Peptides against a protein of PDB entry 3H8D. Designs and how they scored, part 37

Target 1, 122 residues: chain A of PDB entry 3H8D
Amino acid sequence: DMKRQQRFFRIPFIRPADQYKDPQNKKKGWWYAHFDGPWIARQMELHPDKPPILLVAGKDDMEMCELNLEETGLTRKRGAEILPRQFEEIWERCGGIQYLQSAIESRQARPTYATAMLQNLL

## One batch from the design tools (peptide; made by RFdiffusion4, then SolubleMPNN)

Design b1_p11_6_s4 (from b1_p11_6, 4 letters changed)
Fold by OpenDDE base, seed 5:
Structure b1_p11_6_s4 (fold): chain B 122 residues (1-122), chain C 122 residues (1-122), chain A 11 residues (1-11)
Amino acid sequence: as target 1 above (122 residues)
Amino acid sequence: as target 1 above (122 residues)
Amino acid sequence: DAMELAAELDA
């Protein structure tokens, strides 16, 4: 329910091929997660060289973080936690509203804080 | 052409969420690449918690390694280079033949060593 | 790409 704590995280990622390059030659992507309580509700990945990836719970479970919030260690990683708007801004830019809406309409999305909020917005 | 050197590589990856966990709690995925000369022909990712990802040149360029072989540094990374069969075995298990074939049939795959070899096989 | 994320956290 909406009583669950909503927490958002962002961590950079380096492409495998860039791992061993000089820092200046590493192109960073960004991994984002929205946790609705202990469980992930939305995930997205911002890549330097491919389209953003958007993932929503229910539909994309297999492609999303399988760990609960505590298991991730994200809450203990300095600088990983971000503000809700920092997530939402990117989500919106990437077409996340439409993506989630489509998942709801197709009955693929499981109910989360994200689905509830979207339904309030529409 | 088939005169180009075919080289294959594999590197492990750790899920972002597992990066800061104890080593025993890190689930490793595997990133594979087939380079036809300097250019990538096939890429695949074996994940611990989601389906394998198969990618073929032409069709999936945006989602594949954008670096040429030398730029990757893979040739200099100890233990990264693997035997052709070590790549092909996983590729076959993951349905790579069907995936590449479909890309050829749809005219999405660009010609590579991989497409040529597949056409010899069929 | 899950691999890319892991690499950056170690840097």
Scores: peptide ipSAE 0.022, ipTM 0.584, DockQ to the pose 0.112; fails the geometry check
Fold by OpenDDE base, seed 2:
Structure b1_p11_6_s4 (fold): chain B 122 residues (1-122), chain C 122 residues (1-122), chain A 11 residues (1-11)
Amino acid sequence: as target 1 above (122 residues)
Amino acid sequence: as target 1 above (122 residues)
Amino acid sequence: DAMELAAELDA
């Protein structure tokens, strides 16, 4: 479980209504993913105009990326992969620790590297 | 209230993980909006890999388009505007009637053209 | 959420 490679990614997005606006008027969001081996463990979306979306494996599978890491092509996109801390810093600021903890306590979270690390800290 | 122009729009979106894939491998979603005059009344998102997202004014303001219609630029984008039935057909199939009704009953829905029409039918 | 991924990282 903890032997799998932990990889983090970030890619920007433009909201649909901004698609046809001038570049200066396109507010950018950010899509974040934590992959625990081939499978996503956490997902986070930063939006320019609404609260961040936090998602954890098990609880939020239907709302998360359904592709394995290789299927996403993220590993082949230059600039997509980020440092663990670049993900965690944002995750923490968005209340990700509490969100994941609640998912664990409610038995909704699937065990991942993320759940294990959190349980080590708490 | 019922004097405002009811306008409906649809635009496609590509999920972040599909951005760099070949066109044939990019699964497309659809963003739908109902504007009751300048303000959004209903929003719907059809995803290729997860359940549709249904949103109604009042209840889901934080998750909906925060721009007024003119700010979106949708009125200026050729092919974005759709017929009312093109929205309603999908809305109905996705359980939008029940969703809006529940929002009305729980007093979460802001009165809109959509809420009025539904109340006329029920 | 519905979005269009930005091509800014293409370089």
Scores: peptide ipSAE 0.020, ipTM 0.584, DockQ to the pose 0.098
Fold by OpenDDE base, seed 3:
Structure b1_p11_6_s4 (fold): chain B 122 residues (1-122), chain C 122 residues (1-122), chain A 11 residues (1-11)
Amino acid sequence: as target 1 above (122 residues)
Amino acid sequence: as target 1 above (122 residues)
Amino acid sequence: DAMELAAELDA
């Protein structure tokens, strides 16, 4: 249902290869999530040294956050929540529209707010 | 169309009666706006010493911001944009759901994202 | 590793 609240989050992460290095040698990545109500709709990862990772519900469930929004604690993590556009701007730059479209066309995407919005766009 | 971007803003204001007082005597109010695409859908004002003001498109056009979003410069004003929930939480507390519902029932409300969401609720 | 990340989020 399109009445579900859309919420977006961003947190930094350190790649496994850097986890045990000195702080100055730990390059940060950025983890993004779009929750459509309690359930994740999209996930995105920016890395310092490899292409962005795009993930969409239905197709990439095994690679995405398995927790519902409340279970993540993201709503209680200060500074984690971001504006919709702060997510979408990066999503668009990373080719997210095409990625989600392809997932819909291949019937891999689970229906979400994101798929509905894209179908309105196309 | 429900694919329009929903954006929310908040800025402080000083009431006219305090405009020329010393800074310590200027009590701030808060001005809120919900834009459904380029057009305002809802406006809300918190005052230090009077009840909140609720305004909805169609009914209260003469009391609401007459500028489209781009004309306001709000998107370029640092710190003005807020999360949807930051608006909705205050809206709900101020009786905004009932206010908008009444405007719909009286056929005073212009169709917006807000009216559509409320109709899904109800 | 989504599971590892999720565990960090849950903690």
Scores: peptide ipSAE 0.020, ipTM 0.522, DockQ to the pose 0.051
Fold by OpenDDE base, seed 4:
Structure b1_p11_6_s4 (fold): chain B 122 residues (1-122), chain C 122 residues (1-122), chain A 11 residues (1-11)
Amino acid sequence: as target 1 above (122 residues)
Amino acid sequence: as target 1 above (122 residues)
Amino acid sequence: DAMELAAELDA
C-alpha cells in the first residue's frame, strides 16, 4: 500500500532544437520524477526558457513516463537518484502543492503517496 | 501575413530515463515542429512508449518551443528540416486535425497558418 | 517541450 518505496530521480535534458548545437550552446533542462513504488506519481520539467511543467498521475498520464521504474533504468543510472527533499524543494517552488491539490479537487488525480501526503498536510 | 514561410522540422529525442543507457537501449522519440514564419504554430511528439503529444499555438504555448525559429538553430541543423507532407502525414495520423479544430472551437488556438488551412479544408 | 526534455535528458 503506502509502504511502497518512494524514490526520486533527476536527469538533465537538452532541447531537441539544441541537439545539433555545440555543448556550450545547449541549454539544459531538468526532468524530475517521483516514483511511488513501481509507478510514477509526479513528474516535473524545468526548462531553461519556459515555465516549469508539473504533472501528476491520473491527470497527466499521457504526458508522463509510461514505463514502470524498473523499465526506465533510472535506478541503474549513476547520479539520477535524488533525495526526497531535492525533488520537493523544486516541486514546492513551482507551485506543485497547488497543482496537485487542484488535481485532487477536480477528481483528476489518482491516489498516490503524493496525494496522501498532501492530504495530511492540509 | 499568411505569406510567412512555412517550415517544418523533425528531430529525435531520447527519453531522460534512457539517457544513461547504452545507445541500443535508448528508445527514440521524435519531435516535430511547424513554424509559421518565426513562430511555432504546431508541435508534435512521437514517443516510443506513450501516445503522441499534439500541441497548438495559443492553447499549448507553455508546452511548446518558446524560441523563435532563428533562436532554435533548427535551420542550421543538418537533416532537421522536413517537407510539409512529412509533418502533415504524421499530424493527420495522430488526430491533429481534430485536435486543432477543437482548439479553434474552444477559442484556445491563436490564429496561424495552420488554423487558416484547416478552416479552408472544412 | 517533452521532446526537448527527452533530448536533454539523453545528454
Scores: peptide ipSAE 0.023, ipTM 0.588, DockQ to the pose 0.109; fails the geometry check

Design b1_p11_7_s1 (from b1_p11_7, 4 letters changed)
Fold by OpenDDE base, seed 4:
Structure b1_p11_7_s1 (fold): chain B 122 residues (1-122), chain C 122 residues (1-122), chain A 11 residues (1-11)
Amino acid sequence: as target 1 above (122 residues)
Amino acid sequence: as target 1 above (122 residues)
Amino acid sequence: SAMELAEEIEE
C-alpha cells in the first residue's frame, strides 16, 4: 500500500575490524535505510574504502536489515531519521536508479514504494 | 571487554515475500541475537521452510544486524529480550558450537564473549 | 554490515 509512511534513516557505522581500534583509526561508514511502512525497501552503505553498497527489497533481502522499523529502534534514535531527499540524493549519486531498475527488470525487486516511484519516473 | 553485559533477544519475522500476504499465509521465522555489550556477537535465524542460519561476528558481519544494541531498539521492545539459556539452547541445537568453533579456527571469528566462552568449553 | 553500524553511532 502506497499510503504507508516513507521514512528514511542514516547512521554511522564502524567496520568490525575497526571496533577495537582507537577512534582515529576507526573508519566511519554510513548506513542508510528507506522504510516503506514497517518494511525496508532500500538500503545503502557508504564505505570509506570501498564502493557504495546498494540493496533493494526482494533482491537483496539476505543482506538488508531484517528488522521491521519498530524493531530497529531507529525511530527513537536521535538524529537517525533523515529527510527523503537526504537519502535520495545519495541514492542517485550511487547509481541507485539504475540498480533498482535492473532489479525490477530482472524480476528480483519486491514491489515497494521505491519500485513504484521509479516506474513513474521512467 | 568481557565485563560487557551479555544480552539476548528474540523477535519474530515474516519473510519479505510474505509481507503483503494474509496473516495465515505469513510464515513466521524467529530472529535471535546475542549482544556482547553494544555489539552483536551472534545471530541466529529460525526459518519455517529452510535450515537455521547461524552467524558470528567477524565471519558473517555483512549478514548480521548492523545496528548497535541501542540502535536496534530491542531493549525497548516488550518481550524481545530473552534469557541467555533461551538463546544458547537453540544455538546448541542448531550446531552453533561447531559453527563458532570453525569460525575461530579459520580465523574468521571476531573475538567476542561467545568466542571466549567457547574456548573455555573446549 | 550490521556490526559496523552500531559502533559509529555511539562515537
Scores: peptide ipSAE 0.025, ipTM 0.712, DockQ to the pose 0.071; fails the geometry check
Fold by OpenDDE base, seed 1:
Formats: structure tokens, C-alpha cells, sequence
Structure b1_p11_7_s1 (fold): chain B 122 residues (1-122), chain C 122 residues (1-122), chain A 11 residues (1-11)
């Protein structure tokens, strides 16, 4: 439904392997999410020492956040919410358009706001 | 650290494929988590029509919740927190002891409260 | 498959 609120979030993360290291030895990554209403549509993980991880609903469900937006507490976390463009700029740089397009073409992607927007461009 | 608080949670989930079905056609699963301090140590998913999914930190990180406990909002979700035994009973029934043991033996498991307890029993 | 955590049906 085009009436669903599109909300975007970014939080820092520390790799599980680094969680007990000294602060200076904790390499900070960034976790990004696009929520189409209550449900995650896209997820993205930026790592300091490995390629970005791009995830789209339907295809990558097992690797994505299982909590709906309300359950994540992201809406209550100060500084977590970001502008749509702040997500999209990184998504584009990481090849997210091609990734999502391929997921649509392979029939792996669940329909979301993101798939609808991409199909409107194509 | 044995001083870390062990907290357990359970929330219902609906399969992504069922999210838009009528309420009567939504088969409810259960999502379980064990947090060792801020970090998830074990996750478990009970499905109405497929085998349980058991996940342990280190081995199954990509499939587990990425949010730390505070970020999940689970501590603020009424009725989500459960007693340790309410988690452990299901974990045991699902073969969680053997699953975690195998993960330890294969050196895939990250050390957690759960791995420590299991090793103390063996 | 990742499971969508059900919204608590606010009774």
C-alpha cells in the first residue's frame, strides 16, 4: 500500500568478534534499514573490512531483522532515524538498484515499496 | 562474564508469506531469544508447519537478531520477557543441547553464558 | 525464512 509510511534507520554496530575488544580495537560498522510500514523492505550493512551486505525482503528474509518496526525500538532510539536520501545514497553506491532488480527478475523479491519504485523507473 | 544478566524473551510471529492473509489464515509461530547481557546468545523459532530453527551465537550470526537487547525494545514490550526455564524447556525439547554441543565441538560457537553452562555439565 | 514478529494485537 502506497499509504504505508516509509521510514529509514541507521545504527552503528560492532562485529560480534569485536564485542569484547578494547574500544580502540572495535571496528564500527553501520546497519541500515528501510521499513515499508511495519515491515522491513531493505537492509544494508556497511563493514570496515568487508564488502557491504545488501538484503531485500523475500530473498534474504533469513538474514534480515525479524522484528517489525515497533518491536525494534528504532523509532524510540535518538538519532537512529535518517532521511530517505541518506539511505538511498548508500544503497545506490553499493549497487542496490542492480541487486534489487536481479531479485525481482529472479522472482525472489517480495513486493515492497522499494520494488514498486524500482519498477516505476524501469 | 558470569555477572551479565541472562534475559529471555518470546514473541509471536507471523510468517512473511502470511502477513497479508486474513487473521484466521495467519499461522502463528514463536520467536525466542536468550540474551547474555546485551548480546544474543541463542535464538529459537517455532513454526506451525516446519521444524524448529535453533541458532547459536558465532555459528548462526547471519540468521540471528543483529540488534543488541536495548535496541530490540523487547524489555519494553509487555509480556515478551519469559523465565529462563520457559526458554530452556523448549530448547531442550528441540534438541538444543546437542545442537549447541556440536557447535562448540566444531569450534563454530562463540563463547556465551549458554556455552559455559553446557560445558559445566559435560 | 525470517519471521515477521506479529504486532501485538492491542486488545
Amino acid sequence: as target 1 above (122 residues)
Amino acid sequence: as target 1 above (122 residues)
Amino acid sequence: SAMELAEEIEE
Scores: peptide ipSAE 0.023, ipTM 0.698, DockQ to the pose 0.059; fails the geometry check
Fold by OpenDDE base, seed 3:
Structure b1_p11_7_s1 (fold): chain B 122 residues (1-122), chain C 122 residues (1-122), chain A 11 residues (1-11)
Amino acid sequence: as target 1 above (122 residues)
Amino acid sequence: as target 1 above (122 residues)
Amino acid sequence: SAMELAEEIEE
């Protein structure tokens, strides 16, 4: 279980509503993903003009990337992969620890490496 | 605008809740996507044990794949790409025409090839 | 989904 490779990715995104706007009207956000093996465990979205979005497996499955890691092509996208700390630093700043903890306590989170790590820290 | 390449994909998926179950307990669904150029226009999910999920750009952006076509790696996944009719047949069976029409009428849909095609048909 | 949002930024 905990032997699965933990991989983290970050890509810029433009909001769907801005996709077809002129470049000057496209606001750049950041999409972050944590994959616990082939499957997403956490997702985070940073926006220039709204609060961050935090998503955890089980609770937010309908809002998270449904593609497995290989399907996403993120492993083939140059510069997409980031270090664990690069994800965690932002996750922490955005209140991700509390978000995940609450999801665990409410029994909304499915078990992932992230849930296990948090339980080991608390 | 309408010169963008319309590409359609289908992949099997296992529900997040079933990902770590034994193979016998994994229920296979089908994920469908319509890309209008690099960006997703429609998404559809078929499940063996629940109604289909239909998603259209603008309305359902928070539930759809956020990766652009290249990012998804779907173009590199053998057998993932399907013909337009293979998507449309299922889309129609699932009530996708009415779903998209309602999204247009409610001004929830962002313009895509799919919205344009529907408007040309109606 | 965030996946849709990410697609828009890469354009």
Scores: peptide ipSAE 0.026, ipTM 0.718, DockQ to the pose 0.066; fails the geometry check
Fold by OpenDDE base, seed 5:
Order: structure tokens, then sequence, then C-alpha cells
Structure b1_p11_7_s1 (fold): chain B 122 residues (1-122), chain C 122 residues (1-122), chain A 11 residues (1-11)
């Protein structure tokens, strides 16, 4: 249903290996999520020392957040919610358009708001 | 810190492929999590048509919930929290003791309450 | 990773 609310979130994360290090030795990454209604549609991770991770629903379900939007508490986390363009700008820079396109063409992507928008663009 | 509160949660989930099916065609799985303080220590997934998934911190970080406890909203979800034994009973039945032991022996497991308890048992 | 995300959110 294209009437579902599109919501975007960003939170910093510290690598598990850095959890117990002093703050100066903790390298921050950034976790991004796009929720198409209650369900995650896209996820992206920016790391300080490895390539960005791009994930799309249907293809990457096992590597993506398994909680629905309400179960994440992200809507209640101050400063977590971001504007659509704040997600899309990073997604585009990281090659997300090509990544999602390939997932659609291979029939690995689940239909979402993101797949519909891309199909209308292309 | 062994003084951290151990909290356990269980929620039903529907496979992404079944999200839009009629309720009668949605096969429910069960998602289990053990949080050692704010951080996940163990995760387990029971599926209707595949083997159980066992996950432990340090080894399976990429496949486990990436949100800390407060970010999940699980503490606010009515009926989600379960007793320690309700988790451990299923964990034991699914071979979780052997799974965690192997992760400790291979030095893949991050130290948690669960690793400490197992090491004291053996 | 889910765990890496959890750790960064706590900082």
Amino acid sequence: as target 1 above (122 residues)
Amino acid sequence: as target 1 above (122 residues)
Amino acid sequence: SAMELAEEIEE
C-alpha cells in the first residue's frame, strides 16, 4: 500500500569489538533505516574502516533489522528520525540505486515503496 | 559487569514472504532474545519450516539485532518479556549449550553473562 | 551489523 508512511532513521553505533574501549578508541559508524509503514524497506551502515553496507528487503532480510518499527523504539528516540532526503543523499552516494536495481532485476527485492519509486524513475 | 540485569524477550514474527498473505497463510515463527544489560547476548529464531537459528554475541553480530535494549522498545511491549527459564529451556532444546561452547572454544564469542555461566558449568 | 549498530547507539 503506497499510502504507508515512509519514515527514516539514523543512529550512531560502535563496533562490538570497540564496545569496551575508551571513548577515544571507539570508532563510530552510522546505521540508517527506511521503514515503509511498519516494515523495514532499506538499511545502510557506514563504517569507519570498511565499505558501506547496503541492504534491501527481500534480498537481505537475514542481515537487516528483524523488528518492526514500533518494536525498535526508534520513533521515541530523540534525534533518531531524519528527513527522507537525508537518507536518500547517502543512499545515492553509496550506490544504493544500482544496488536496488540489481535486486529488482534478479527478483530478490521484495516490493516496497523504494522499489516502486525506482521503477517509476527508470 | 556481572551486575547487569539479564532480560529475556519473545515475540512472534511472520516471514517477510508471508507479510501480505491472509492470516491463515501466515506461518508464525518465534524470535527470542537475551539481553545482558543494554546489549544482546544471545538470539534464537524458531521457524515453521526450517531449523532453529542460534546466534551468540561476538560470533553472529551481523545476523543479530543491532539495536540496544532501549532502542528495541521490547521493555514496553506487553507480553514480550519472559522469564530466564523460558528462554533457557528452548535454548537447551535447540543445542544452544553446545553452540555457545564451540563459539567460546573458537574464540568467536564475546564475553557475556551467558559465556560466564557456561564456563562455570563446565 | 546489528550488534555494531547497538553499540554505536549507546554512545
Scores: peptide ipSAE 0.024, ipTM 0.699, DockQ to the pose 0.065; fails the geometry check

Design b1_p11_7_s3 (from b1_p11_7, 4 letters changed)
Fold by OpenDDE base, seed 1:
Structure b1_p11_7_s3 (fold): chain B 122 residues (1-122), chain C 122 residues (1-122), chain A 11 residues (1-11)
Amino acid sequence: as target 1 above (122 residues)
Amino acid sequence: as target 1 above (122 residues)
Amino acid sequence: SAMELAEELEK
């Protein structure tokens, strides 16, 4: 449903391997999420020392957040919510358009707001 | 640190493919998590129509919850927290001991409370 | 595959 609220979030993360290192030795990544209503549609992980990870619903479910939006607590986490463009700019830079398009064409992507927007654009 | 609080959670889930089906057609699974302090140590997914999924920190990071305990909102979700034995019984039934042991032996497992307990036992 | 948390839990 296109009436579903589209909400975007970003939180920093520390790599599991760095969790017990001194603060200066913890390299911060960034975890991004696009929620189409209660359900995650896209996820993105920026790492300090490896390529970005792009994930789309349907294709990458096993690697994505399993909690619906309400259960994540993201809506209650100060500073976590971001503007749509703050997500989309990074998504585009990382080749997210091509990634999602390929997932659609291979019939791996679950229909979401993101797939609908992309299909309207192409 | 063995002083870290060990907390266990269980929540029902609906398969992504079933999310928009009638309630009677939504087959419920169960999502389990063991948090060693703020960090997930083990995750387990019980499905109605496929084998259990067992996940351990270090080995299965990409498939596990990325949010730390506080960020999940699980501590605030009524009925989500379970007793240690409620997790361990299912873990054992699913062959979790062997799974974790294999992950340790292959040097894939990140040290956690769970790995420490297992190594004390063997 | 991963999961969606039950809609009933959103209450």
Scores: peptide ipSAE 0.027, ipTM 0.681, DockQ to the pose 0.067; fails the geometry check
Fold by OpenDDE base, seed 5:
Formats: sequence, C-alpha cells, structure tokens
Structure b1_p11_7_s3 (fold): chain B 122 residues (1-122), chain C 122 residues (1-122), chain A 11 residues (1-11)
Amino acid sequence: as target 1 above (122 residues)
Amino acid sequence: as target 1 above (122 residues)
Amino acid sequence: SAMELAEELEK
C-alpha cells in the first residue's frame, strides 16, 4: 500500500575503534534510514574515512536493519527523525538514484515507495 | 571503570525474507545485547534456521551494534530490558564462555565487565 | 550483517 507513512531518521555513530578516544579524536559517522510504513526501504551510512554505504530493500536485506520501525525506538529518540528532503538530498549526492535504478533493473530491489517514485521519475 | 552499570536487552526480529509473510509463517529470531556502561560488550543472535551468533567487543566490533546505549533507544522500549541472568543463561548455553575465553587468550577481546568476570572465574 | 544493521537501527 503506497499510502503507508514515509518516515526518515538520522543518528550519529562513533566507530567502535574510537569509542574510548577523547571527543576530539572521535570521528563521527552518520546513519540514515527510510522506513516505508513499518519496514525499512533504504539505508545509508556516511563514514569519516571510507566511501558511503548505500543499501536498498530486497537487494541488501542482510546488511540492513532487521527490526521494524517500532522495534528500533527511533520514533522515540529526540532529534532522530528528519524531513524527507534531508534524506533525499544526501541520497542523491551519494549516487542513490543510480544505485536504486540498477537494483530495479537487475530485479534485486523489493517494491517500495522509493522504487515506485523512481520508476515514475524515469 | 568496572563500576559502570551493566544492562541487558532482548528483542525479537523477523527475517527480512519473512517480513510480509503471514504471522504463522514468520520465523522469529532473537537479538541480545550486553552493555557495559554506554558501550556494547557482548551481542548474541538466535536464528530459527542457523546456528547462534556470538559476538564480543574488540573481536567482533564490525559485526556488532555501532551505537551507544542511548542512541539505540532500547532503554525506552517496553519489555526490551532483561535481567543479567536472562542473558547469561542463553550465553552459557550457546558456548559464550568458551567463545569469550578464546577471544581473551588470542588478545582479540577488548577489556570489559564480561572479560573481567571471566578472568576471575577461570 | 542484518544484526549489525538492526544494531545500527537500535543505536
């Protein structure tokens, strides 16, 4: 059902190797998620010292969050929820459109709100 | 500081492949975590159709939760927090003592509450 | 892993 609520989240993370370093030596990464209703549709990770990670439902299930939205507690975390454009802007900059398009063309992507929007755009 | 609060959590998860199946066809897994203060010390995953996964800080950082405890929202999720023994019982059954011992002996384990307890026991 | 990601979502 394409009437499902689209919700987007962003949280910072510190690499395990930096957990006990002084704040000035902790390099922050950023974790992003798009939930299409209760289930994740897209995930993105920005790292301080490696390329961004792009993940889409169907193709990258084993590398993506296995919990439904309510199980994550993200809806209860202050400052975690972001606007759709705040996700899409970074997704676009990181090549997410091409990544998702390729997943659709290879039939690896599960149908989601994101796949539907992209298919209407192209 | 070994005076850090030890907190334990358990949540069910449904495999991505089963997300849209009827409830009777959804095979539940179980995710367990031990936090030594703000950072994860041990993680464990029970799956319906594969061996349990055991993970310890230092050795398995890349396969473990990268978020600190407050970032997870687990403390705010009703029914997620469990007693220490509820974690340890399953950890012991799955061979966690031997797994952590081997990680200590190979110098792969980061010092945590769990490593200290095991070293005092052995 | 899905659990790493579940943990990332839980973090």
Scores: peptide ipSAE 0.042, ipTM 0.644, DockQ to the pose 0.070; fails the geometry check
Fold by OpenDDE base, seed 2:
Structure b1_p11_7_s3 (fold): chain B 122 residues (1-122), chain C 122 residues (1-122), chain A 11 residues (1-11)
Amino acid sequence: as target 1 above (122 residues)
Amino acid sequence: as target 1 above (122 residues)
Amino acid sequence: SAMELAEELEK
């Protein structure tokens, strides 16, 4: 439903390998999420030492957050919510458009607000 | 650190394929998590129509929840937290001991409370 | 299998 609220979030993360290291040795990554209503539509992970991970609903469900929006603390976490452009700018840079398009073409993507917008654009 | 609080959670889930179906057609699964302090140590997913998924920290980080405990709504979600035995009973039934042991032997597992307990047992 | 949390948990 295109009437669903589109909400975007970003939080920093520490790699599991660094969780027990001193603060100066913890490499910070970034976790991004696009929620189409209560359901996650896209996920993106920026890493300090490897390529970003792009994930889209349907195709990558096994690798994406299983929690719905309310079950995350994101809506209650100060500074977690970001503007759409703050997500999209990174998504575009990381090749997200092509990634999602390929998922659509292969019939792996679940229909979301994201797929709808892309299908309108192309 | 073995001084960290061990906390266990369980929540029902609906498969992405069923999210838009009528309630009677939604097959319910179960999502389980073991948090060793703020960090997830084990994850387990029960599915209505396929084998359970077992995941352990270090080995399966890419498939496990990236949120730390506080960033989930789990501690604030009524009925989500369960007793250790409620997790372990299912974990054992699903072959979790062998799975974790194999991850340790292959040097894929990140040290956690779970790995420590197993290493004491064997 | 991928999962989404049950709708009832959103309430």
Scores: peptide ipSAE 0.028, ipTM 0.690, DockQ to the pose 0.067; fails the geometry check
Fold by OpenDDE base, seed 3:
Structure b1_p11_7_s3 (fold): chain B 122 residues (1-122), chain C 122 residues (1-122), chain A 11 residues (1-11)
Amino acid sequence: as target 1 above (122 residues)
Amino acid sequence: as target 1 above (122 residues)
Amino acid sequence: SAMELAEELEK
């Protein structure tokens, strides 16, 4: 249902390998999520030292956050929620449109608001 | 630091593919997490229709929850927190000891309370 | 897991 609330979040993260390093040795990345209602539709990770990671529901379920939106506590984390465009701008820059499109065409993507929107655009 | 608080959580989940099905068609799984301080050390997923999934920090970072404990909101979710033994019992039944041991031996596991405990046991 | 990575970045 396209009536579901679309919400977007961004949080900084430190790579698992850097978690216990001294602060000066922790490289900061960015974790992005698009929730279509309670469930994640897209996830994106920006890293300072490697290519971005793009994930879409259905295809990448095993790599994405499995917590529903309420469980993540993101709605309660100050500064975590971002505007749709703040997500989409980065998504586009990272090649997310093509990534999602390919997932749709290969029938790997499960239907989400993101898939519907893309289909409406193309 | 082994002084970090070890906390364990369990929540039911519905598979992404079942999220939008009628309630009668939603199969309920169980998501388990072990947090070593703020960071996840082990994750486990029980499914009604497939083998359990075991994940350990370092090896499976890309598949585990990347949110720190506070971000997950699990501490605020009523009934989510479980006792250590409630996690360990299932972990053991699912072959978690061997899984973690193998990850340690292959140098895939990052050090956590779980790795330390296992090394102390073996 | 992207979530694990995110957790580490927030630390």
Scores: peptide ipSAE 0.042, ipTM 0.705, DockQ to the pose 0.064; fails the geometry check

